# Peptides against a protein of PDB entry 8RAJ, part 23

Target 1, 54 residues: chain A of PDB entry 8RAJ
Amino acid sequence: LPAENEDPDKAVVDLHRSPPKTKDPDLTPSGIIAKVKAGDMTQETARELLLAMR

## One batch from the design tools (peptide; aimed at target 1 Q43)

Design b2_p25_8_s2 (made by RFdiffusion4, then SolubleMPNN; from b2_p25_8, 10 letters changed)
Fold by OpenDDE base, seed 1:
Structure b2_p25_8_s2 (fold): chain B 54 residues (1-54), chain A 25 residues (1-25)
Amino acid sequence: as target 1 above (54 residues)
Amino acid sequence: MEEAERERRLRELEELAREIERERA
């Protein structure tokens, strides 16, 4: 059985490198911070997303 | 130094997130 180790390509959200792959319309400010802490989002992308929510 | 700066910026983002959450409530 081929182990489909689909390593879920941890799509690091980078607004400057790729359109926000976080098309998650339910992304809360706390959810953004959680992604940064997990290494799934850059601090810069998080800042831009948070400021766009203001 | 890089780690301490990263942690500082993370705290600033956490503050911003809390501000945005308060503005949306």
Scores: peptide ipSAE 0.614, ipTM 0.910, DockQ to the pose 0.704
OpenDDE base, seeds 2, 3, 4, 5: peptide ipSAE 0.604, 0.609, 0.608, 0.606; ipTM 0.910, 0.911, 0.911, 0.910

Design b2_p25_8_s3 (made by RFdiffusion4, then SolubleMPNN; from b2_p25_8, 10 letters changed)
Fold by OpenDDE base, seed 4:
Structure b2_p25_8_s3 (fold): chain B 54 residues (1-54), chain A 25 residues (1-25)
Amino acid sequence: as target 1 above (54 residues)
Amino acid sequence: DEEEERRRRLEELEELAKEIEEAKK
């Protein structure tokens, strides 16, 4: 019986995991709001960032 | 309505962002 070498499904670690979009340290308040509207940032994170800028 | 709450919270964030932007000018 041919031993079907089931190649262990190497979890393709998606090496193309885009580096976590480096939060541009120079995000303006308007830039933060734009990211929230685009769905690229949660409202909670936006609130924290804005409050830290106050 | 969850969508209305989400919109309200966004408006609050926009107001906060405006306040901060105006204070830095």
Scores: peptide ipSAE 0.624, ipTM 0.913, DockQ to the pose 0.842
OpenDDE base, seeds 1, 2, 3, 5: peptide ipSAE 0.616, 0.607, 0.608, 0.618; ipTM 0.911, 0.909, 0.909, 0.911

Design b2_p25_8_s4 (made by RFdiffusion4, then SolubleMPNN; from b2_p25_8, 10 letters changed)
Fold by OpenDDE base, seed 2:
Structure b2_p25_8_s4 (fold): chain B 54 residues (1-54), chain A 25 residues (1-25)
Amino acid sequence: as target 1 above (54 residues)
Amino acid sequence: MEEEERRRRLEELERLAEEIERARR
């Protein structure tokens, strides 16, 4: 199976439907930045996630 | 130019992440 490059923006973290559960290490402020640095998240999605955490 | 802009935007996200992380402690 081709690894569908899961567009990191197609992981619809419905920012309106679930407050970012602080229990996912991938959804911590530091985890979000780590994903952006790895290329596993866009800067836009990271900005939206971070702003929803404020 | 594009790489420098990408870097600046990342530095802004890092600052925002640090502010949020500090407000959650």
Scores: peptide ipSAE 0.613, ipTM 0.912, DockQ to the pose 0.712
OpenDDE base, seeds 1, 3, 4, 5: peptide ipSAE 0.610, 0.612, 0.612, 0.610; ipTM 0.912, 0.912, 0.911, 0.912

## One batch from the design tools (peptide; aimed at target 1 L50)

Design b2_p26_1_s1 (made by RFdiffusion4, then SolubleMPNN; its pose is not in this set)
Fold by OpenDDE base, seed 4:
Structure b2_p26_1_s1 (fold): chain B 54 residues (1-54), chain A 26 residues (1-26)
Amino acid sequence: as target 1 above (54 residues)
Amino acid sequence: EKTALERLEERRKKEKEEEERKRKLE
């Protein structure tokens, strides 16, 4: 018997791919410095974030 | 891996808890 296992399950795996955790471009060292310069972030919060990235 | 934001929030939570604990001992 020809088992035509056309497995239709290849289409369902793409919907549960959690979008790659887009490292918020805002949480890059350069993005944090840019937010401080724009006034959108305190220098203290920026210092603590930059220290937490080391 | 904890995000930099999660590490910051955990540090701020621990700092507040330590400050409240210190304030209860005075």
Scores: peptide ipSAE 0.216, ipTM 0.698, DockQ to the pose 0.175
OpenDDE base, seeds 1, 2, 3, 5: peptide ipSAE 0.186, 0.204, 0.194, 0.198; ipTM 0.674, 0.684, 0.672, 0.680

Design b2_p26_1_s2 (made by RFdiffusion4, then SolubleMPNN; its pose is not in this set)
Fold by OpenDDE base, seed 1:
Structure b2_p26_1_s2 (fold): chain B 54 residues (1-54), chain A 26 residues (1-26)
Amino acid sequence: as target 1 above (54 residues)
Amino acid sequence: KLTALERLELRRKRREEEERRREALR
């Protein structure tokens, strides 16, 4: 299968030009809280993420 | 690769820049 070599630089340039088209479901307030409850995320990182979403 | 936090901060900064540009055009 051809690995889609998406140039990592194009993804960074697109982050400055366009909002990331991927709604990462894990970056929702509910997804963040679920990761903290699962032990996959610290409470500090969750606080910073939730503040950055505001 | 940007972290999830850095991606959110970049989106916040962009919103704040767009708001400042809209306010400067009033």
Scores: peptide ipSAE 0.149, ipTM 0.656, DockQ to the pose 0.096
OpenDDE base, seeds 2, 3, 4, 5: peptide ipSAE 0.141, 0.138, 0.143, 0.139; ipTM 0.634, 0.658, 0.658, 0.628

Design b2_p26_1_s3 (made by RFdiffusion4, then SolubleMPNN; its pose is not in this set)
Fold by OpenDDE base, seed 4:
Structure b2_p26_1_s3 (fold): chain B 54 residues (1-54), chain A 26 residues (1-26)
Amino acid sequence: as target 1 above (54 residues)
Amino acid sequence: EKTALERLAERRRREEERRELERRLA
């Protein structure tokens, strides 16, 4: 018999775990700069995105 | 030296961090 160690504390931690702030890592100021450095984004697109965050 | 784009990104990061702190203190 698989002992389903349903740790009741995991369900409580999961309910109180604020949904991971899925700050799309790609749309953070740091993520935008990383994409420009990798060549995956133009400097102009990065500037427009950063200006729109006002 | 930091580029103009890196300075803008750093400013936006600081503004976001400040707004997040202000929302936690209200």
Scores: peptide ipSAE 0.517, ipTM 0.867, DockQ to the pose 0.043
OpenDDE base, seeds 1, 2, 3, 5: peptide ipSAE 0.509, 0.515, 0.516, 0.517; ipTM 0.865, 0.866, 0.867, 0.867

Design b2_p26_1_s4 (made by RFdiffusion4, then SolubleMPNN; its pose is not in this set)
Fold by OpenDDE base, seed 1:
Structure b2_p26_1_s4 (fold): chain B 54 residues (1-54), chain A 26 residues (1-26)
Amino acid sequence: as target 1 above (54 residues)
Amino acid sequence: KLTALERLKIRRKKRKEEEELRRKLE
């Protein structure tokens, strides 16, 4: 069976789609939730940040 | 200093502009 030519452009494109490395650990969904749990952030600010990340 | 919200809005805008530019080059 001929290996379907995986377009090398799709693999390069997926590699160049650097996942949004929020290099700010503080601005990841998990980092925001962790700050709320630690008391360092209000639930309101966290909600606004999480909505802005969608 | 930019707020965390302003920094997120700017990043989201830049990503949308990049995705739109990419769709125009396909």
Scores: peptide ipSAE 0.211, ipTM 0.709, DockQ to the pose 0.064
OpenDDE base, seeds 2, 3, 4, 5: peptide ipSAE 0.195, 0.209, 0.209, 0.190; ipTM 0.685, 0.726, 0.706, 0.696; seed 4 fails the geometry check

Design b2_p26_2 (made by RFdiffusion4)
Pose (drawn by RFdiffusion4):
Structure b2_p26_2 (pose): chain A 54 residues (1-54), chain P 26 residues (1-26)
Amino acid sequence: as target 1 above (54 residues)
Amino acid sequence: EEEEELEEEKEEIDEEIEEALEEQEE
């Protein structure tokens, strides 16, 4: 509900910003398996990263 | 052909992850 909303002319275009990056671009396969064994990553995401490194 | 090769690579990776989890459980 638009109580005390911004101007109707589409002012203040500085919203919807994403959070900072929390990823590394390069890893060892052993490190991928270790992340799964530690419960810190799903088999789905781990397999996806290994398909990009083979 | 390329799709079959990608499916084989996917199955190999799945097997490697399963085996590593089974060894940890043992």

Design b2_p26_2_s1 (made by RFdiffusion4, then SolubleMPNN; from b2_p26_2, 13 letters changed)
Fold by OpenDDE base, seed 1:
Structure b2_p26_2_s1 (fold): chain B 54 residues (1-54), chain A 26 residues (1-26)
Amino acid sequence: as target 1 above (54 residues)
Amino acid sequence: EEARRRAELEREIEEEIRKALEEQRA
């Protein structure tokens, strides 16, 4: 029986993988503007979000 | 045409941001 050398080092889930920066593309200035353009966000909400990013 | 509509919307948002900043300083 071939000994499956399960290399135990592959099981190190790098817990230090910085949580994927879910760059919610929706929370970039450009993403916000795109949502307003699409009618998916009000201009006022976009203003508030953009101000909070400054 | 789409680029013009984007530029207009960006300008409108920038104008609203400017207005808000002016209101905060007054």
Scores: peptide ipSAE 0.141, ipTM 0.685, DockQ to the pose 0.037
OpenDDE base, seeds 2, 3, 4, 5: peptide ipSAE 0.125, 0.134, 0.136, 0.129; ipTM 0.672, 0.674, 0.663, 0.667

Design b2_p26_2_s2 (made by RFdiffusion4, then SolubleMPNN; from b2_p26_2, 12 letters changed)
Fold by OpenDDE base, seed 4:
Structure b2_p26_2_s2 (fold): chain B 54 residues (1-54), chain A 26 residues (1-26)
Amino acid sequence: as target 1 above (54 residues)
Amino acid sequence: SEERRRRELEEEITREIREALEELER
């Protein structure tokens, strides 16, 4: 199965634009931190995602 | 008001992002 590289830029749910109809629990600030702690995300990617949510 | 609820949500999100960044930088 091709791992769809979900462009991390497209995965940035604009938290300010409409309640995300899908709260992807994995793209919340807490979900991002949980992925880093699990080793499923790099610290750099997590930083970029969190900064883009501001 | 709806504007108050929006500001409260924006403040909550801003806090959660800040706390997450602070945790990530430890």
Scores: peptide ipSAE 0.436, ipTM 0.825, DockQ to the pose 0.051
OpenDDE base, seeds 1, 2, 3, 5: peptide ipSAE 0.435, 0.431, 0.435, 0.434; ipTM 0.825, 0.821, 0.825, 0.824

Design b2_p26_2_s3 (made by RFdiffusion4, then SolubleMPNN; from b2_p26_2, 13 letters changed)
Fold by OpenDDE base, seed 3:
Structure b2_p26_2_s3 (fold): chain B 54 residues (1-54), chain A 26 residues (1-26)
Amino acid sequence: as target 1 above (54 residues)
Amino acid sequence: SEAARRERERREIEEEIERALAEQAA
């Protein structure tokens, strides 16, 4: 079965858009950090997402 | 103040990221 590597970089969080009020636990600061620790997200993508939440 | 709470939360998140990155680089 092809593991669909959903490229986490395709979550184009517009850095100029108000942080999405996502109830998605995977898009919380803690969820982003957990993905980086698991190797499922790059440090760069995590930094961009966290900056967009500010 | 609400601004001071957001600034603390931001610092705590930054420090947690820096720790996670340091643990991955070791």
Scores: peptide ipSAE 0.105, ipTM 0.606, DockQ to the pose 0.182
OpenDDE base, seeds 1, 2, 4, 5: peptide ipSAE 0.102, 0.091, 0.093, 0.091; ipTM 0.596, 0.547, 0.573, 0.550

Design b2_p26_2_s4 (made by RFdiffusion4, then SolubleMPNN; from b2_p26_2, 13 letters changed)
Fold by OpenDDE base, seed 4:
Structure b2_p26_2_s4 (fold): chain B 54 residues (1-54), chain A 26 residues (1-26)
Amino acid sequence: as target 1 above (54 residues)
Amino acid sequence: AAEEERRRLEAEIDEEIRRALAEQAA
């Protein structure tokens, strides 16, 4: 199953889809790192998201 | 070559995350 990180209140970011050029601060590299620092995201999920952005 | 590049990118990202977590622990 594609790791659909359902943030229950925000658009399912399909990790296999080019990240939408969303101005969503939570989907910026800095926002992702901030979530990991806050304990709101795993390092594994963050790695997958950051890889999809490159 | 593509697998090696992916591994390099993964290592760079892992280091960036590790650094960010280390700065918080410090």
Scores: peptide ipSAE 0.444, ipTM 0.853, DockQ to the pose 0.776
OpenDDE base, seeds 1, 2, 3, 5: peptide ipSAE 0.439, 0.440, 0.442, 0.436; ipTM 0.852, 0.853, 0.853, 0.852

Design b2_p26_3 (made by RFdiffusion4; failed a check: too like the target's own chain)
Pose (drawn by RFdiffusion4):
Order: C-alpha cells, then sequence, then structure tokens
Structure b2_p26_3 (pose): chain A 54 residues (1-54), chain P 26 residues (1-26)
C-alpha cells in the first residue's frame, strides 16, 4: 500500500541493488568434493562447477 | 581420488560417476 510513497514521475532511481560477490572464480576438484563432504555445498552446485573445470 | 580425477580430465569417465565414487570414499 503506497502510504507516503515517492513522486509519481519515476524519481529516485537508485534502488534494487544486488549484494557484494561471495564466490571464487577458480578451485581444485578436490576442493569441490571437500565442500560437499563438509555439507557446505550441494551435489547440484558442485557438479555444475566441475562441468566448468573439466 | 587423484586417479579418478585424472580419468575425468582424460575424458574416460563422466562427472556423475566420478562424484559417486569420490563421495563413497571415506
Amino acid sequence: as target 1 above (54 residues)
Amino acid sequence: PSGIIAKVKAGDMTQETAMELLLAMR
């Protein structure tokens, strides 16, 4: 509900910003398996990263 | 485990089979 909303002319275009990056671009396959064995990553995401590195 | 990874890099094994084998190892 638009109580005390911003101007109707589409002012203040500075919202919807994404959070900072929390990823590394390069890893060992051993490190991928270690992340799964630690419960810190899903087999889905781990397989996806290994398909990019093979 | 390094041998399994070497088979995958050589194209001789799939990532699915290699993950299954590596995750079964304790």

Design b2_p26_3_s1 (made by RFdiffusion4, then SolubleMPNN; from b2_p26_3, 12 letters changed)
Fold by OpenDDE base, seed 5:
Structure b2_p26_3_s1 (fold): chain B 54 residues (1-54), chain A 26 residues (1-26)
Amino acid sequence: as target 1 above (54 residues)
Amino acid sequence: ADEIIARVLAGELTVETAMAKLLALE
């Protein structure tokens, strides 16, 4: 069976996890908005993430 | 862009309104 290269970089941000203290570009306010624009994140998930940064 | 993001974090803008404003700056 071909090993499905699951790209490990799809970090599903668990909204119930403490906000990562890391400079993850995907978790910056700009990165969140960019993901919504790309269709890779819902507006609701983006709202919740941005509110967790408040 | 940074002002729009800051207003979302402040709760002064919805994500939808922020997206519309960001798209209008491009």
Scores: peptide ipSAE 0.136, ipTM 0.711, DockQ to the pose 0.224
OpenDDE base, seeds 1, 2, 3, 4: peptide ipSAE 0.132, 0.133, 0.135, 0.134; ipTM 0.706, 0.708, 0.707, 0.711

Design b2_p26_3_s2 (made by RFdiffusion4, then SolubleMPNN; from b2_p26_3, 11 letters changed; failed a check: too like the target's own chain)
Amino acid sequence: MDEIIAQVLAGKLTVETAMALLLALE

Design b2_p26_3_s3 (made by RFdiffusion4, then SolubleMPNN; from b2_p26_3, 11 letters changed; failed a check: too like the target's own chain)
Amino acid sequence: MDEIIARVLAGELTVETAMALLLALE

Design b2_p26_3_s4 (made by RFdiffusion4, then SolubleMPNN; from b2_p26_3, 10 letters changed; failed a check: too like the target's own chain)
Amino acid sequence: MDEIIAQVLAGKLTVETAMALLLAME

Design b2_p26_4 (made by RFdiffusion4)
Pose (drawn by RFdiffusion4):
Formats: C-alpha cells, structure tokens, sequence
Structure b2_p26_4 (pose): chain A 54 residues (1-54), chain P 26 residues (1-26)
C-alpha cells in the first residue's frame, strides 16, 4: 500500500541493488568433493562446477 | 540413488585430476 510513497514521475532510480560477490572463479575438483562431504554445498551445484572445469 | 549420484560425482572429480596429471607429465 503506497502510504507516503515516492514521486509519480519515476524519481530516485537507485534501488534494487544486488549484494557483493561471495564466490571464487577457480577451484580443485578435490575441493568440490570436500565441500559436498562437509555439507557446505549441494551435489547439484558441485556437479555444475565440475562440468565447467573438466 | 543419492549414493550412486555421490559415487558418480567422485568419479568425475577423479577423471579431471587424472587428465591434469597426464598433461603435467607431458
């Protein structure tokens, strides 16, 4: 509900910003398997990363 | 099913490591 909303002319275009990056671009396959064994990553995401490294 | 999928993921990681070792040896 637009109580005390911003101007109707589409002012203040500085919202919807994403959070900072929390990823590394390069890893060892052994490190991928270790992340799954530690419960820190799903088999889905781990397999996706290995398909990009093979 | 989950165990099989984990085994396949481990085999895939081993294959990648073997290929890298072979390239280093060359």
Amino acid sequence: as target 1 above (54 residues)
Amino acid sequence: EEEEEMEELEELAEEIEEEREEEEEE

Design b2_p26_4_s1 (made by RFdiffusion4, then SolubleMPNN; from b2_p26_4, 8 letters changed)
Fold by OpenDDE base, seed 1:
Structure b2_p26_4_s1 (fold): chain B 54 residues (1-54), chain A 26 residues (1-26)
Amino acid sequence: as target 1 above (54 residues)
Amino acid sequence: MREKELRELEELAEEIERERRREEEE
């Protein structure tokens, strides 16, 4: 199966896509907080993602 | 970044992680 190399430059998490059950560390609650701390995600986007995971 | 809003996000993230852990242990 070809590993879809999704370019690391397009992890614009589309807030309107159902939260993937992805093993992506970037879409865990802790991974979202890490992106906000890194400046790779806005606090608003992170809040909407976290609330959609509840 | 507002440090208060970041703490509120950290608390929300920890709540969700605790809930998921309970659902996996049950």
Scores: peptide ipSAE 0.569, ipTM 0.882, DockQ to the pose 0.559
OpenDDE base, seeds 2, 3, 4, 5: peptide ipSAE 0.567, 0.568, 0.567, 0.568; ipTM 0.881, 0.882, 0.881, 0.881

Design b2_p26_4_s4 (made by RFdiffusion4, then SolubleMPNN; from b2_p26_4, 10 letters changed)
Fold by OpenDDE base, seed 4:
Structure b2_p26_4_s4 (fold): chain B 54 residues (1-54), chain A 26 residues (1-26)
Amino acid sequence: as target 1 above (54 residues)
Amino acid sequence: SMEERLRELEELAREIEEERRRRLEE
């Protein structure tokens, strides 16, 4: 079977992919912490969101 | 450490939640 040369350029994790701005208006402070613990949110994004809720 | 920074985030989240609760009980 020919090895499909998957272009190595498609694995560029766009580090400039804006962190998913959680557009969820129902996101609570506890919900933010739960996402961080699950690995679904970075600590930095969580800090920014929490500070914006203050 | 990463764990210390997580505890600081948990504290901040608790403070915000408590303040929101106080404002709803007034």
Scores: peptide ipSAE 0.595, ipTM 0.900, DockQ to the pose 0.779
OpenDDE base, seeds 1, 2, 3, 5: peptide ipSAE 0.592, 0.584, 0.584, 0.584; ipTM 0.900, 0.898, 0.899, 0.898

Design b2_p26_5_s1 (made by RFdiffusion4, then SolubleMPNN; its pose is not in this set)
Fold by OpenDDE base, seed 1:
Structure b2_p26_5_s1 (fold): chain B 54 residues (1-54), chain A 26 residues (1-26)
Amino acid sequence: as target 1 above (54 residues)
Amino acid sequence: VLEEAEREYRRKLEEERRRLEELEEE
């Protein structure tokens, strides 16, 4: 089974699309903040994801 | 973890949209 290494850094979290098949739990609160800092996520999306984790 | 947060966020967004649609029909 080729694990499609969808690079977790390139997953634009489209909240309107089905969640990407990335089984990687790598979006810890720290991972979300890192994506915002990289420009790969909006502050709004990050805020909403962080609030949903609480 | 993220997949659950995205599912919960989508559920909240759909619930809010449904609530806004119900209020726009009044």
Scores: peptide ipSAE 0.068, ipTM 0.544, DockQ to the pose 0.023
OpenDDE base, seeds 2, 3, 4, 5: peptide ipSAE 0.064, 0.065, 0.065, 0.065; ipTM 0.541, 0.534, 0.536, 0.533

Design b2_p26_5_s2 (made by RFdiffusion4, then SolubleMPNN; its pose is not in this set)
Fold by OpenDDE base, seed 4:
Order: C-alpha cells, then structure tokens, then sequence
Structure b2_p26_5_s2 (fold): chain B 54 residues (1-54), chain A 26 residues (1-26)
C-alpha cells in the first residue's frame, strides 16, 4: 500500500531551531557570561568563545 | 541568546572601564 499522503509543509526544517544547545550548560552564551560575572572566566576567553559561536 | 550575551558582555566591559577610570582619578 503506497500511502502517498500529506504534508510537504512538515519538512520545513525549522531554520529557527536554535542551534543545538551546547550539551555543556557552561558553554552557552548565557553560561559564559555567568562565569565572567562569577570571576570563573576571563573576559578575553569569554569574548573568544562568544565570537566562535557566530 | 548570542546577541543578548554580547550586549551583557559589552555593558560589563563598559562598567569595568568606568570603574578603572574612577580609580585612576582618585
């Protein structure tokens, strides 16, 4: 039974699917900034990591 | 998320620079 039916519109790969949240909560943009605020990361290292996520 | 983190980074870098300038004037 070829069930040809429905929907070409569900193959819109959600291009707004936020890039897979880095499995390390510590390497999220917000996690990096939180480490800088806590004094656990230098601003230079934070900048390099944030730039690498662009 | 990235743009918000970049803004928070720039705001903290500015705040730190203002604090360093105030400490150099004292």
Amino acid sequence: as target 1 above (54 residues)
Amino acid sequence: VLEEAEREYEEEEEERREEEEEEEEE
Scores: peptide ipSAE 0.111, ipTM 0.585, DockQ to the pose 0.126
OpenDDE base, seeds 1, 2, 3, 5: peptide ipSAE 0.108, 0.100, 0.108, 0.104; ipTM 0.583, 0.574, 0.577, 0.571; seeds 1, 2 fail the geometry check

Design b2_p26_5_s3 (made by RFdiffusion4, then SolubleMPNN; its pose is not in this set)
Fold by OpenDDE base, seed 1:
Structure b2_p26_5_s3 (fold): chain B 54 residues (1-54), chain A 26 residues (1-26)
Amino acid sequence: as target 1 above (54 residues)
Amino acid sequence: ALEEAEKEYEKELEEREREERRLEEL
């Protein structure tokens, strides 16, 4: 099984990769916003992830 | 979903930038 890198600090945000259709609630747009609000993600990383999901 | 999250992000960023400017003006 490919290790789903559950480690948010090791998610190299590949801006050129199709957004993962992850069942992970933490990788949804709302989950990203929730992590920023919790202080668990930087706004810069969140912006990059949200832009990659367009 | 995505558009709503982007709009919430932009709003929170603008609110923070506005607070930072207010703190710099004091």
Scores: peptide ipSAE 0.095, ipTM 0.557, DockQ to the pose 0.109
OpenDDE base, seeds 2, 3, 4, 5: peptide ipSAE 0.094, 0.089, 0.091, 0.094; ipTM 0.566, 0.552, 0.559, 0.566

Design b2_p26_5_s4 (made by RFdiffusion4, then SolubleMPNN; its pose is not in this set)
Fold by OpenDDE base, seed 4:
Parts: structure tokens; C-alpha cells; sequence
Structure b2_p26_5_s4 (fold): chain B 54 residues (1-54), chain A 26 residues (1-26)
């Protein structure tokens, strides 16, 4: 059976690609404000979250 | 980014307080 030499260079999982720190896009200051504007978050909760990010 | 977000929040709180005050005067 021919050993298909699949190029080992395609299996370089870039381990140096830090998994995009899934900063929950919803927990960015802009994401929090967007949720408030959409009615998906209370302003009080948004204030607390924004103050915690300061 | 955070500062702009805080400023936008404070602007919206002032807008609500003004709207509430206007509603109490009618």
C-alpha cells in the first residue's frame, strides 16, 4: 500500500496561534452597550460590567 | 474603547433623566 506522504507541513497546528482568547464579544465595552441598545441587557448590569472593566 | 463606552452610557442616563423630568412636568 503506498504510504501517502501527506506533507507534515499541513499538520502544523499553529500552537503559537493563541486560541483567540474568546473575549466573549458580548463582554467588550462596545458589546455590552450594544446589548443595552438591543434591550438584551439592563443598564444597571451594563454599568456594573463597565465599572468592573475599568 | 471603555472610556467612549462610559461616556455613551452617561449620555444615555442623562437623556433618560431629562425625559423623566419632562414627563413629570406634563
Amino acid sequence: as target 1 above (54 residues)
Amino acid sequence: ALEEAEEEYEKKEREKEEEERKREEE
Scores: peptide ipSAE 0.112, ipTM 0.584, DockQ to the pose 0.246
OpenDDE base, seeds 1, 2, 3, 5: peptide ipSAE 0.110, 0.111, 0.104, 0.106; ipTM 0.577, 0.583, 0.562, 0.575

Design b2_p26_6 (made by RFdiffusion4)
Pose (drawn by RFdiffusion4):
Order: sequence, then structure tokens, then C-alpha cells
Structure b2_p26_6 (pose): chain A 54 residues (1-54), chain P 26 residues (1-26)
Amino acid sequence: as target 1 above (54 residues)
Amino acid sequence: EEEEEWEEFAEEELEREEEREEEEEE
């Protein structure tokens, strides 16, 4: 509900910003398996990263 | 079944990593 909303002419275009990156671009396959064994990553995401590194 | 597939796939990736390390040492 638009109580005390911004102007109707589409002012203040500085919202919807994404959070900072929390990823590394390069890893060892052993490190991928270790993340799964530690419960810190799903087999789905781990397999996706290994398909990009093979 | 999904667990067996994951174990086989992970073993294959470790074998490839060992082969690459041996090639770098040679």
C-alpha cells in the first residue's frame, strides 16, 4: 500500500541493488568434493562447478 | 542410486586431477 510513497514521475532511480560478490573464480576438484563432504555445498552446485573445470 | 553416481563421478574427477599433477611433474 503506497502510504507516503515517492513521486509519480519515476524519481529516485537508485534502488534494487545486488549484494557484494561471495565467490572464487577458480578452485581444485578436491576442494569441490571437500565442500560437499563438509556439508557447505550441494552435490548440484558442486557438479555444476566441476563441469566448468573438466 | 544418486549417491553411487556421485561417488563414481567424484572418483573420476580425483583421478583426472592426479593425472594432471603427474604430467606437471614430468

Design b2_p26_6_s1 (made by RFdiffusion4, then SolubleMPNN; from b2_p26_6, 12 letters changed)
Fold by OpenDDE base, seed 4:
Structure b2_p26_6_s1 (fold): chain B 54 residues (1-54), chain A 26 residues (1-26)
Amino acid sequence: as target 1 above (54 residues)
Amino acid sequence: SREEEWRRFAEEELRREEEELRRAAA
């Protein structure tokens, strides 16, 4: 019997999924940039989040 | 395209922040 490779639900961080319009100020482009400036977020993570918001 | 404009915006903003941080640390 072919083992159904249940592909584990790879939490595909769908970088293409537009984040829900969150009213969270920390998840706005300006909020993300502010976190990087404050040292609370890496530039790489910020880039990924900003690109996901397009 | 809107995607290219958004990418450029993100890259320019991150670059600006890096430059500001570098200047503040010097």
Scores: peptide ipSAE 0.135, ipTM 0.643, DockQ to the pose 0.051
OpenDDE base, seeds 1, 2, 3, 5: peptide ipSAE 0.106, 0.106, 0.110, 0.094; ipTM 0.611, 0.611, 0.612, 0.551; seeds 2, 3 fail the geometry check

Design b2_p26_6_s2 (made by RFdiffusion4, then SolubleMPNN; from b2_p26_6, 15 letters changed)
Fold by OpenDDE base, seed 3:
Structure b2_p26_6_s2 (fold): chain B 54 residues (1-54), chain A 26 residues (1-26)
Amino acid sequence: as target 1 above (54 residues)
Amino acid sequence: AEEAEWAAFAAEALAEERAREAAAAA
């Protein structure tokens, strides 16, 4: 049986977790909007994240 | 249209980010 390497580093982006005050460029409003534009995030998810940052 | 609503929401979020960055740099 091939061991499914469950890559444990799928960071479950818990949408309900307060956005870390991390200087992560991917978690800034600009970074989130860029992901939506790239098709890497839905508008709904982005809206929820952006609202949680206010 | 949902696209126009998203565009308006995104524009507001970007404006708020820029305002916060400007305030932190002052």
Scores: peptide ipSAE 0.606, ipTM 0.904, DockQ to the pose 0.658
OpenDDE base, seeds 1, 2, 4, 5: peptide ipSAE 0.603, 0.604, 0.603, 0.605; ipTM 0.903, 0.903, 0.903, 0.904

Design b2_p26_6_s3 (made by RFdiffusion4, then SolubleMPNN; from b2_p26_6, 13 letters changed)
Fold by OpenDDE base, seed 3:
Structure b2_p26_6_s3 (fold): chain B 54 residues (1-54), chain A 26 residues (1-26)
Amino acid sequence: as target 1 above (54 residues)
Amino acid sequence: ARDAEWEEEFAEWLEEEARRERELEE
């Protein structure tokens, strides 16, 4: 996937945006954040996944 | 999937990381 040079100011996660309906519970925004908190995912990988779901 | 608000702590971290990346490119 081309690294979309999204303006870092536009990379602000809309906290109020409904997460995309994924069938994989581990790929929900809440599931990704839970993996980072558990130490099962790097913060960088979580950022990339969350930005790709925007 | 619950419509869950993103955790504020993670948004604050993303802002701080984006700021650090910008400060390293200057």
Scores: peptide ipSAE 0.076, ipTM 0.549, DockQ to the pose 0.023
OpenDDE base, seeds 1, 2, 4, 5: peptide ipSAE 0.074, 0.070, 0.080, 0.075; ipTM 0.541, 0.547, 0.561, 0.559; seed 4 fails the geometry check

Design b2_p26_7 (made by RFdiffusion4)
Pose (drawn by RFdiffusion4):
Structure b2_p26_7 (pose): chain A 54 residues (1-54), chain P 26 residues (1-26)
Amino acid sequence: as target 1 above (54 residues)
Amino acid sequence: AKEERRETFNEDFQTLMLEEEELELK
């Protein structure tokens, strides 16, 4: 509900920003298996990263 | 006051995105 909403002419275009990056671009396969064994990553995401490194 | 509400909106939106990424990762 638009109570006290912004102007109708599409002003204030500075919203919808993403959060900062929380990823590393390069890892060892052993490190991928270790993250799954620790419960810190799913087998789905781990397999996806290994397919990019093989 | 409108600027402060917009900053709060951006913080809340980023927090929700991080929570979704963490749920997907684990």

